Peptides against a protein of PDB entry 4N78. Designs and how they scored, part 16

Target 1, 186 residues: chain A of PDB entry 4N78
Amino acid sequence: HFQVICRLLGYQGIAVVMEELLKVVKSLLQGTILQYVKTLMEVMPKICRLPRHEYGSPGILEFFHHQLKDIVEYAELKTVCFQNLREVGNAILFCLLIEQSLSLEEVCDLLHAAPFQNILPRVHVKEGERLDAKMKRLESKYAPLHLVPLIERLGTPQQIAIAREGDLLTKERLCCGLSMFEVILT
Target 2, 155 residues: chain B of PDB entry 4N78
Amino acid sequence: MAELQMLLEEEIPGGRRALFDSYTNLERVADYCENNYIQSADKQRALEETKAYTTQSLASVAYLINTLANNVLQMLDIQASQLRRMESSINHISQTVDIHKEKVARREIGILTTNKNTSRTHKIIAPANLERPVRYIRKPIDYTILDDIGHGVKW

## One batch from the design tools (peptide; made by RFdiffusion4, then SolubleMPNN)

Design b1_p9_4_s2 (from b1_p9_4 with S4P T5V)
Fold by OpenDDE base, seed 5:
Structure b1_p9_4_s2 (fold): chain B 186 residues (1-186), chain C 155 residues (1-155), chain A 9 residues (1-9)
Amino acid sequence: as target 1 above (186 residues)
Amino acid sequence: as target 2 above (155 residues)
Amino acid sequence: PVLPVFQPP
């Protein structure tokens, strides 16, 4: 599903969606969640010490439940605050999954473009074969597919410019060193 | 441009009109030949004259058709060439626009990105005003990410 | 040579 979304939206669409999600998250964090946190801080016990171990696990739990009774019974915490936190979490997960899916698509694009850009993957070398010889053979095999040099030789100046720009855009991808998710976490 | 216009507006219509006129003229010639043959005391001479007119008529019609056909072919060739040039121009514009749109899109999404920190230190470092990398960092392509895609071929 | 358009006499 996320792959389809990435393909459908493209870079611009993904950017718009993520920006809006970030705005929503920011709004939730700085607004409702912050207000609830402030309220909760006001009702928090000033002194909450660990009760004596003689009370056992049930007694200790009951103690903390009693100390936090006002917080636990705060109905709006469950209905609004926790829901907002869930929404924030979902938004973060969505962004992560979109980024991952986008990265996969970008890698696939790079792979598909590689033969046309003189980018050759490391080939498996069988015993007795020299890597260099195999790579040279591979280079020779794909040499006619080198698009930019071909267009530079046969194309108009405008076509050459477009080809170079296209080549650059193909090579420069987010997956090469950029992360959106890290921005979301900050 | 001038040649195409001349073909479309003058030569081809003129050729068509000439053929039509030729048809009318042929009918007149036929009538003439028929009457001449009937009225002539020398039937052989009349026949030879008719043969001459027939040959001339056939040659004329053939010439008119050939000329018209060649003009039409020339017109089509010019138009085909023009269409090819237009197509090339449109493609160039389209590609330029697409590249521009892509650049804009990349700038937009780039605002939402930061450099991948290779350092394992999960410290939620407060976003220092990290200079929004305007340019993509070029790193070697790691194809291992594709290992889980498809039939699980480990590269 | 442009063949003359056939014209009846």
Scores: peptide ipSAE 0.037, ipTM 0.651, DockQ to the pose 0.005
Fold by OpenDDE base, seed 1:
Structure b1_p9_4_s2 (fold): chain B 186 residues (1-186), chain C 155 residues (1-155), chain A 9 residues (1-9)
Amino acid sequence: as target 1 above (186 residues)
Amino acid sequence: as target 2 above (155 residues)
Amino acid sequence: PVLPVFQPP
């Protein structure tokens, strides 16, 4: 599903969706959630001492339940605050999954473009074969596919410019060094 | 442009008119040959004359058709070439626009990104011996680092 | 009536 979304939206569409999600998250965090957190902080017991471990788990639970009775019984927390937190969580997860899916698509694109860009995969050398010889053979095999040099030799100045720009765009992907999710966490 | 215009306005219409005129002339020649044969005391001579006219007429018509056909073909070739050039131009514009759109899109999404903390690139220890510039074998981008990220979500 | 003479181009 996320792969289809990524393909459909492209970079621009993803950017728009992400921006809107960030706005929603910001609104939720700075608005309702912040208000509830402030309210909760106000109603929090000023002095909450750790109960003696001797009371056991049930006694400790009862103690905290009693100390936090007003918070636990606050109906709006259960209905509104937790829902907002769920929405924030869903938004974060959505962003994560979109980024992951996008990264996969980008990697796929890079892999498909690699033979045309003089990017050779590391070949597993079988025992007894020289890595250098194998790599040289691969280079020779794919040399005719190098698009930019080919166009530079045979193409018009306009075609050369377009090819170079296209090559650059193909090489420069988010997965190579950029993260959206890190921004979201910040 | 001048050649195409001449073909469209002068040569092809002229050729068509010539064929039409040829049709009319052929009818006249046929009538002449028929009458000449009927009226002539020397039927053999009349027949030979008719054969000569027939051969000439066929040759003339063939020439006119061939000339017209060649002109039409030439016209079509010129037009096809013009269309190809136009298509090429449109394609270049389209590609330029697409590249621009992609750049804009990438800038937009780029604002939402931060640099990945690249782990300390191992100090490229400059090999001591300046061996001959080994052809910059661009180190294959190790995409395997991304393989670990994709394992979890079968979406 | 003389048809135009076929002159080879």
Scores: peptide ipSAE 0.052, ipTM 0.659, DockQ to the pose 0.006
Fold by OpenDDE base, seed 4:
Structure b1_p9_4_s2 (fold): chain B 186 residues (1-186), chain C 155 residues (1-155), chain A 9 residues (1-9)
Amino acid sequence: as target 1 above (186 residues)
Amino acid sequence: as target 2 above (155 residues)
Amino acid sequence: PVLPVFQPP
């Protein structure tokens, strides 16, 4: 589903959706969630000491559950806050999945374009094979497929310009070094 | 363009008219040959004349058809070439537009991106002093202050 | 009746 969404929306559509989701998340965080958090902070126990490690994980957990029992019980009754948190969580997950899907698509595009862009695959050298010989063979195999040099040789100036721009756009992908998800988490 | 126009407006219609006229002429020649054969005392001569007209007629029709066919083929070749040029032009424009759209889209999404940083794991600093277990006296907290916040279900 | 004479191209 996310792959289809990525394909349908493209970069522009994804950008628009991400921007809108960020607005929604911001609105939720600065609105209802912030209000609840502020109020909860006011009612938080003033003194909450770390229990002794000798109690073990269960004892420590029980201690914190006991200290926060009233808050947890009250918070569970406030369905709106948790719903908003779920919405935020879903939005974050959506963004993550969209980015992952987009990255996969971009990687596929890069892989498909590689033979045409003078990008050779990593060669696994078997025992007894010379890496140099394999690389030379691959270079010879893919040399006729180099699109930009081919068009530069045979194409019109306009075609050359388009080919160069297309090549640049093909090489420059978000998955190569950019993350949208990190921006969302900030 | 001038050649195509000449083919469409003059050569092909002219060839079609010539072929039609040839049809009419063939009918006249056939009638002549029939009457000449019937009326002629020398049937052999009349037959030879008919053979000559038949050969000439076939040659003429063949020529007209061949000329017309070649003109039609030439017309089609010119049209095909024009279509290819038009297609190339359209493709060029389409590619230019697509590249432009892609650049715009990339700028838009680019503002939503940052460089991938290796997540530095924040070291959880363990408190140096194990605090002695203090008996916590729980004070009841009034949570009614939260009742006015949000659309919470009033139980 | 005279038909057009075949002229080879």
Scores: peptide ipSAE 0.051, ipTM 0.656, DockQ to the pose 0.005
Fold by OpenDDE base, seed 2:
Structure b1_p9_4_s2 (fold): chain B 186 residues (1-186), chain C 155 residues (1-155), chain A 9 residues (1-9)
Amino acid sequence: as target 1 above (186 residues)
Amino acid sequence: as target 2 above (155 residues)
Amino acid sequence: PVLPVFQPP
């Protein structure tokens, strides 16, 4: 599903969605969640000592339940604050998944474009094969597919300019050095 | 353009009219040959005259058809060349627009990105000039990331 | 050489 979303939205659509999600997350964090956290800090017991182990697990649980009774009984925490936290979590997960999906699409594009851009994979040499001979053979095999040199030789100045720009845009991808998700986490 | 216009407005219509007129002329020639053969005392001479007219008529029609056909072919070649030029122009405009849209989209998404925490943090430099190609990667693209994903080509 | 269109006499 996320792969389809990435394909449908493209870079522009993804940017718009992520920007809006970031605004929503910031609004939730700086508004409602912050207010609830401040309220919780006010009602938090100032001194909560570990109860004696002699009380056993049930006694310790009851002790903490008693100390946190006001927090547990705070109905708005469960209904509003936890819901907002869920929304924030969903937004973060969405951003993560969309970036991962976008990265996969970009990698696929790079792989598909590689033969046309003189980008050759490192070939695993089987025992007994010379790496240099194999690489030379591979280079010779894909040499006719090098698009930019081909267009530079046969194309008009306008076509050459477009080919160079297209080549640059094909090579430059976010997955190669940029992260959107890290911006969201900061 | 002048040649195409001349072909469309003068040469091809003129050739079509000439062929139509030739039909009428051929009918007259046929009638003449028939009557001449019936009325002539020398049937052999009349036959030779008919053969001469037939040969001339066939040659004339063949010439008219060939000329018209060549003019039509020339017209089509000129039109095909014009269409190819128009297609090339449209494609160029389309590609230019697509590249521009892509650059705009990349600038927008670029604002939402930071460098991956690799030991060498390259500062994303926003293109200073709107017209400069947005370079997201100043350093050679590390394609090693493709090594783990490529299930593909068993070489 | 344009062959003239034959006209019967």
Scores: peptide ipSAE 0.035, ipTM 0.645, DockQ to the pose 0.005; fails the geometry check

Design b1_p9_4_s3 (from b1_p9_4, 4 letters changed)
Fold by OpenDDE base, seed 5:
Structure b1_p9_4_s3 (fold): chain B 186 residues (1-186), chain C 155 residues (1-155), chain A 9 residues (1-9)
Amino acid sequence: as target 1 above (186 residues)
Amino acid sequence: as target 2 above (155 residues)
Amino acid sequence: PYLPVFEPP
């Protein structure tokens, strides 16, 4: 699902969605959640001492329940605050999953473009074969597919410019060194 | 452009008219030949004359058709060439626009990105200053990192 | 050879 969304939205669409999500998260954090946190801080018991061990686990639980009764009974906390926190969590997860999916798509694009860009994977060498010889054979095999050099030889100046620019755009991807999710966490 | 215009406006229409006129003329010639044959005392001479006119007429029509056909073919070739040039131009514009859109999109999403921190430093110190996206230093893409993600199609 | 357009006589 996320892969389809990434393909459908593209970079621009993803950016728009992410920006809007960030706005929503910011609004939730600075607005409703902050207000509830302030309210909770006001109603929190000033002194909460550890009950004596003699009360046992049930007694300790009851003690804390009593101390936190006002907080637990705060209906808006459960209905509004926790829902907002859930929304924030969902937004964060969404961003993470979108980024992961985008990264996968970018990797696929890079892999598909690689033969045309003179980027060859290291081939597993069977015992007895020289790596260099195999790589040379591979290079020779894919040499006719090198797009930019081919267009430089056969294309118009405009086509050459577009090809070079396209080649650059193909090579420069977010997955190579950039993270959106890290920005969201800050 | 001038050649195409001449073909479209003058040569081809002229050739078509000539063919049509030739048809009318052929009918007149046929009538003439028929009447001449009937009225002529020398039927053999009349027949030879008719044969000559027939041959000439056939040759003339063949010439007109050939000329018209060649002009039409030439017109089509010119038009095909023009269409190819237009297509090339449109493609160039389209590609330019697409590249531009892509650049804009990348700038937009780039605002939402930061450099991947390899160091697991514990403290999420919110960097106060949105560090300007450090110029993408082209590190050679080490594709070896992808070796572990791909379901190794065990061939 | 310009085949003369057959002008009917």
Scores: peptide ipSAE 0.043, ipTM 0.658, DockQ to the pose 0.005; fails the geometry check
Fold by OpenDDE base, seed 4:
Structure b1_p9_4_s3 (fold): chain B 186 residues (1-186), chain C 155 residues (1-155), chain A 9 residues (1-9)
Amino acid sequence: as target 1 above (186 residues)
Amino acid sequence: as target 2 above (155 residues)
Amino acid sequence: PYLPVFEPP
């Protein structure tokens, strides 16, 4: 589903959706969630000591559950605050999944374009074979597929310009060094 | 363009008219040959003349059909070439527009990106001194301070 | 050999 969404929206559509989601998340965080957090901080127990580690994780959890029982049972917290947090979580997950799907699509595009752009895969060298010889053989094999040089030889000036621009756009992908999700988390 | 126009406006219509005229002429020739054969005392000569006219007529029609066919084929070739040129032009424009749109889109999404940095996970340092469990006195929490927050039903 | 257009008698 996310792959289809990525294909449908493209870079522009994804950017628009991500920007709007960020606005929504920001609004939720700075609005309702912040207000609840501030209020909860005011009603939090002033003294909450860390229980002994000897009680183990279950005992520690029970302790904190007991200390925060009244807060956890607060109806407004469950209905409004937790719902908003779920919405934020869903938005974050959506962004993550979109980025992952986009990255996969970009990687696939790069892999498909590689033979046409003089990008050769790393070949496993078996014992007794020279890496250089294998690479030269591969280069020779794929040399006729190099699109830009081919168009430069056979194409019009306009076609050459388009081919060069297309080549650049194909090579420059977000997955090569950029992350959207990190921006969402800051 | 001038050649295509000549084919469409002059040569092909002219060829069609010539074929039509040829049809009417063939009827006249046939009538002539029939009458000549009936009236002629030398039937063999009349037959030979008819054969000659038939051969000539067939050759003429064949020529007219061939000429017209070639002109139509030429017209189609020119039109096909024009369509290919138009298609090429449209494709170039389309590709240029697509590249531009892609560049704009990439700028927009680029604003939402940062360099992939391996964030060093901060080691959570556990506090060295575990505080002794103090007897927990439950103080009732007043939640009335939250009444103004959210869509809670004012009971 | 372009055959002349036949003209009826």
Scores: peptide ipSAE 0.050, ipTM 0.664, DockQ to the pose 0.005
Fold by OpenDDE base, seed 3:
Structure b1_p9_4_s3 (fold): chain B 186 residues (1-186), chain C 155 residues (1-155), chain A 9 residues (1-9)
Amino acid sequence: as target 1 above (186 residues)
Amino acid sequence: as target 2 above (155 residues)
Amino acid sequence: PYLPVFEPP
């Protein structure tokens, strides 16, 4: 589903969706969630010491549950605040999954374009074979497929310009070093 | 352009008219040959003359058809070349627009990106001092402060 | 070779 969404929206559509999601997240965090958190901080026990480890995990859990019982039982916290937190979480997950899907598509595009851009994969060299000889053979094999040099030789000036721009756009992808998710977390 | 116009307006219509006229002439030649054969005392000579006219007629029709066909083919080649040029122009414009749109889109999404930093996972430092559990006196929490927040569920 | 269309007499 996310792959289809990425294909349908493209870079521009993804950017618009991400911007709107960021606005929603910001609104939720700075609005309702912040108000609840402030209120909860005011009513939070001033002194909540860690119980002794001798009580074990169940005893410690019971202790904290007892200390926070009134907060946990607050119906509005469960219905409104937690729902808003779920919405924020879903938005973050959506952004992450979109970025991952987009990265996969970009990698596939790069791989498909590689033979036409003089990008050769690392060749496995068996014992006794010279790496240089294999690489030269591969270069010779794919040399006729180099698109930009081919168009530079046979194409019109306009075609050459378009080919160069297309080549650049093909090489420059987000997956090469950019992350949207890190921006969302900041 | 001038050559295409000549083909469309003069050469091809002229060739079609010539071929049509040839059809009419062939009927006249056939009638002539039939009458000549019937009226001639020398049937052999009349037959040889008919053969000669038949050969000439076939050659003439073949020439007219060949000329017309070549003119039509030439016309089609010129038109095909024009269409290819138009297609090339449209493709060039389309590609230019697509590249521009892609650049704009990439700039827009680029604003939402940062360099991948290997963020060191901050270790959650557990508080070192196990403080003695102080008996917490439960103070009643007044939640009425939250009544104005959210969908206004009045409890 | 251009062969004119035969015109009967």
Scores: peptide ipSAE 0.045, ipTM 0.651, DockQ to the pose 0.005
Fold by OpenDDE base, seed 2:
Structure b1_p9_4_s3 (fold): chain B 186 residues (1-186), chain C 155 residues (1-155), chain A 9 residues (1-9)
Amino acid sequence: as target 1 above (186 residues)
Amino acid sequence: as target 2 above (155 residues)
Amino acid sequence: PYLPVFEPP
């Protein structure tokens, strides 16, 4: 599903969606969640001592339930705050999954374009084979597919310009060094 | 442009008219030959004259058809060339627009990106010396030392 | 070669 979304939206669509999600997250964090956190900090027992171990696990649980009773009974916490946190979580997950899907798509594009851009795969040399010979063979095999040099030789000036721009755009992808998710986490 | 116009407006219509006129003329020639043969005392001469007219007529029609065909082919070639040029122009514009849109999109998404902290994974310089795996003797952490500090369950 | 247009006699 996320792959389809990435394909459908493209870079522009993804940017728009992420910007809007960031706005929503910011609004939730700075507004409702912050208010609840402040309120909770005020209501939080100033001194919460660890109960004596003699109370056992049930007693300790009861102790904490008692100490946090007011917090647990705060209806707005369960309904509004947790819902907002869920929304934030979903937004973060969405961004993560979109970025991952986009990265996969970009990698696939790079792989598909590689033969046309004089990007040779790392050749696994089996024992006894000369790396140089294999590399030369690969170079020779893919040389006719190098698009930019081919167009530079046969194309019009306009076609050459377009080919160069296209080549650059194909090579410069987000997955090569940029992260959107890191921006979201900051 | 001028050549195509001449073909469309003058040469091809003219050729078509010529063929039509030729049809009418052929009918007249046929009638003439028939009458001449019937009325002539020298049938052999009349026949030879008819043969001559037939040959001339066939040659004339062949010429007219060939000329017209060549003009039509030339017209089609010119039109095909014009279409190819138009297609090329449209493709160029389309590609330019697509590239521009892509650049804009990339700028927009770029604002939402930061450089991946390449954690300089310190190239774990594989220590050249494979230090013999020091058998990590897991010294059992004697947690009994913590028994006096924490409210741990004394068994 | 231009073949003359046939004109009936």
Scores: peptide ipSAE 0.042, ipTM 0.660, DockQ to the pose 0.005

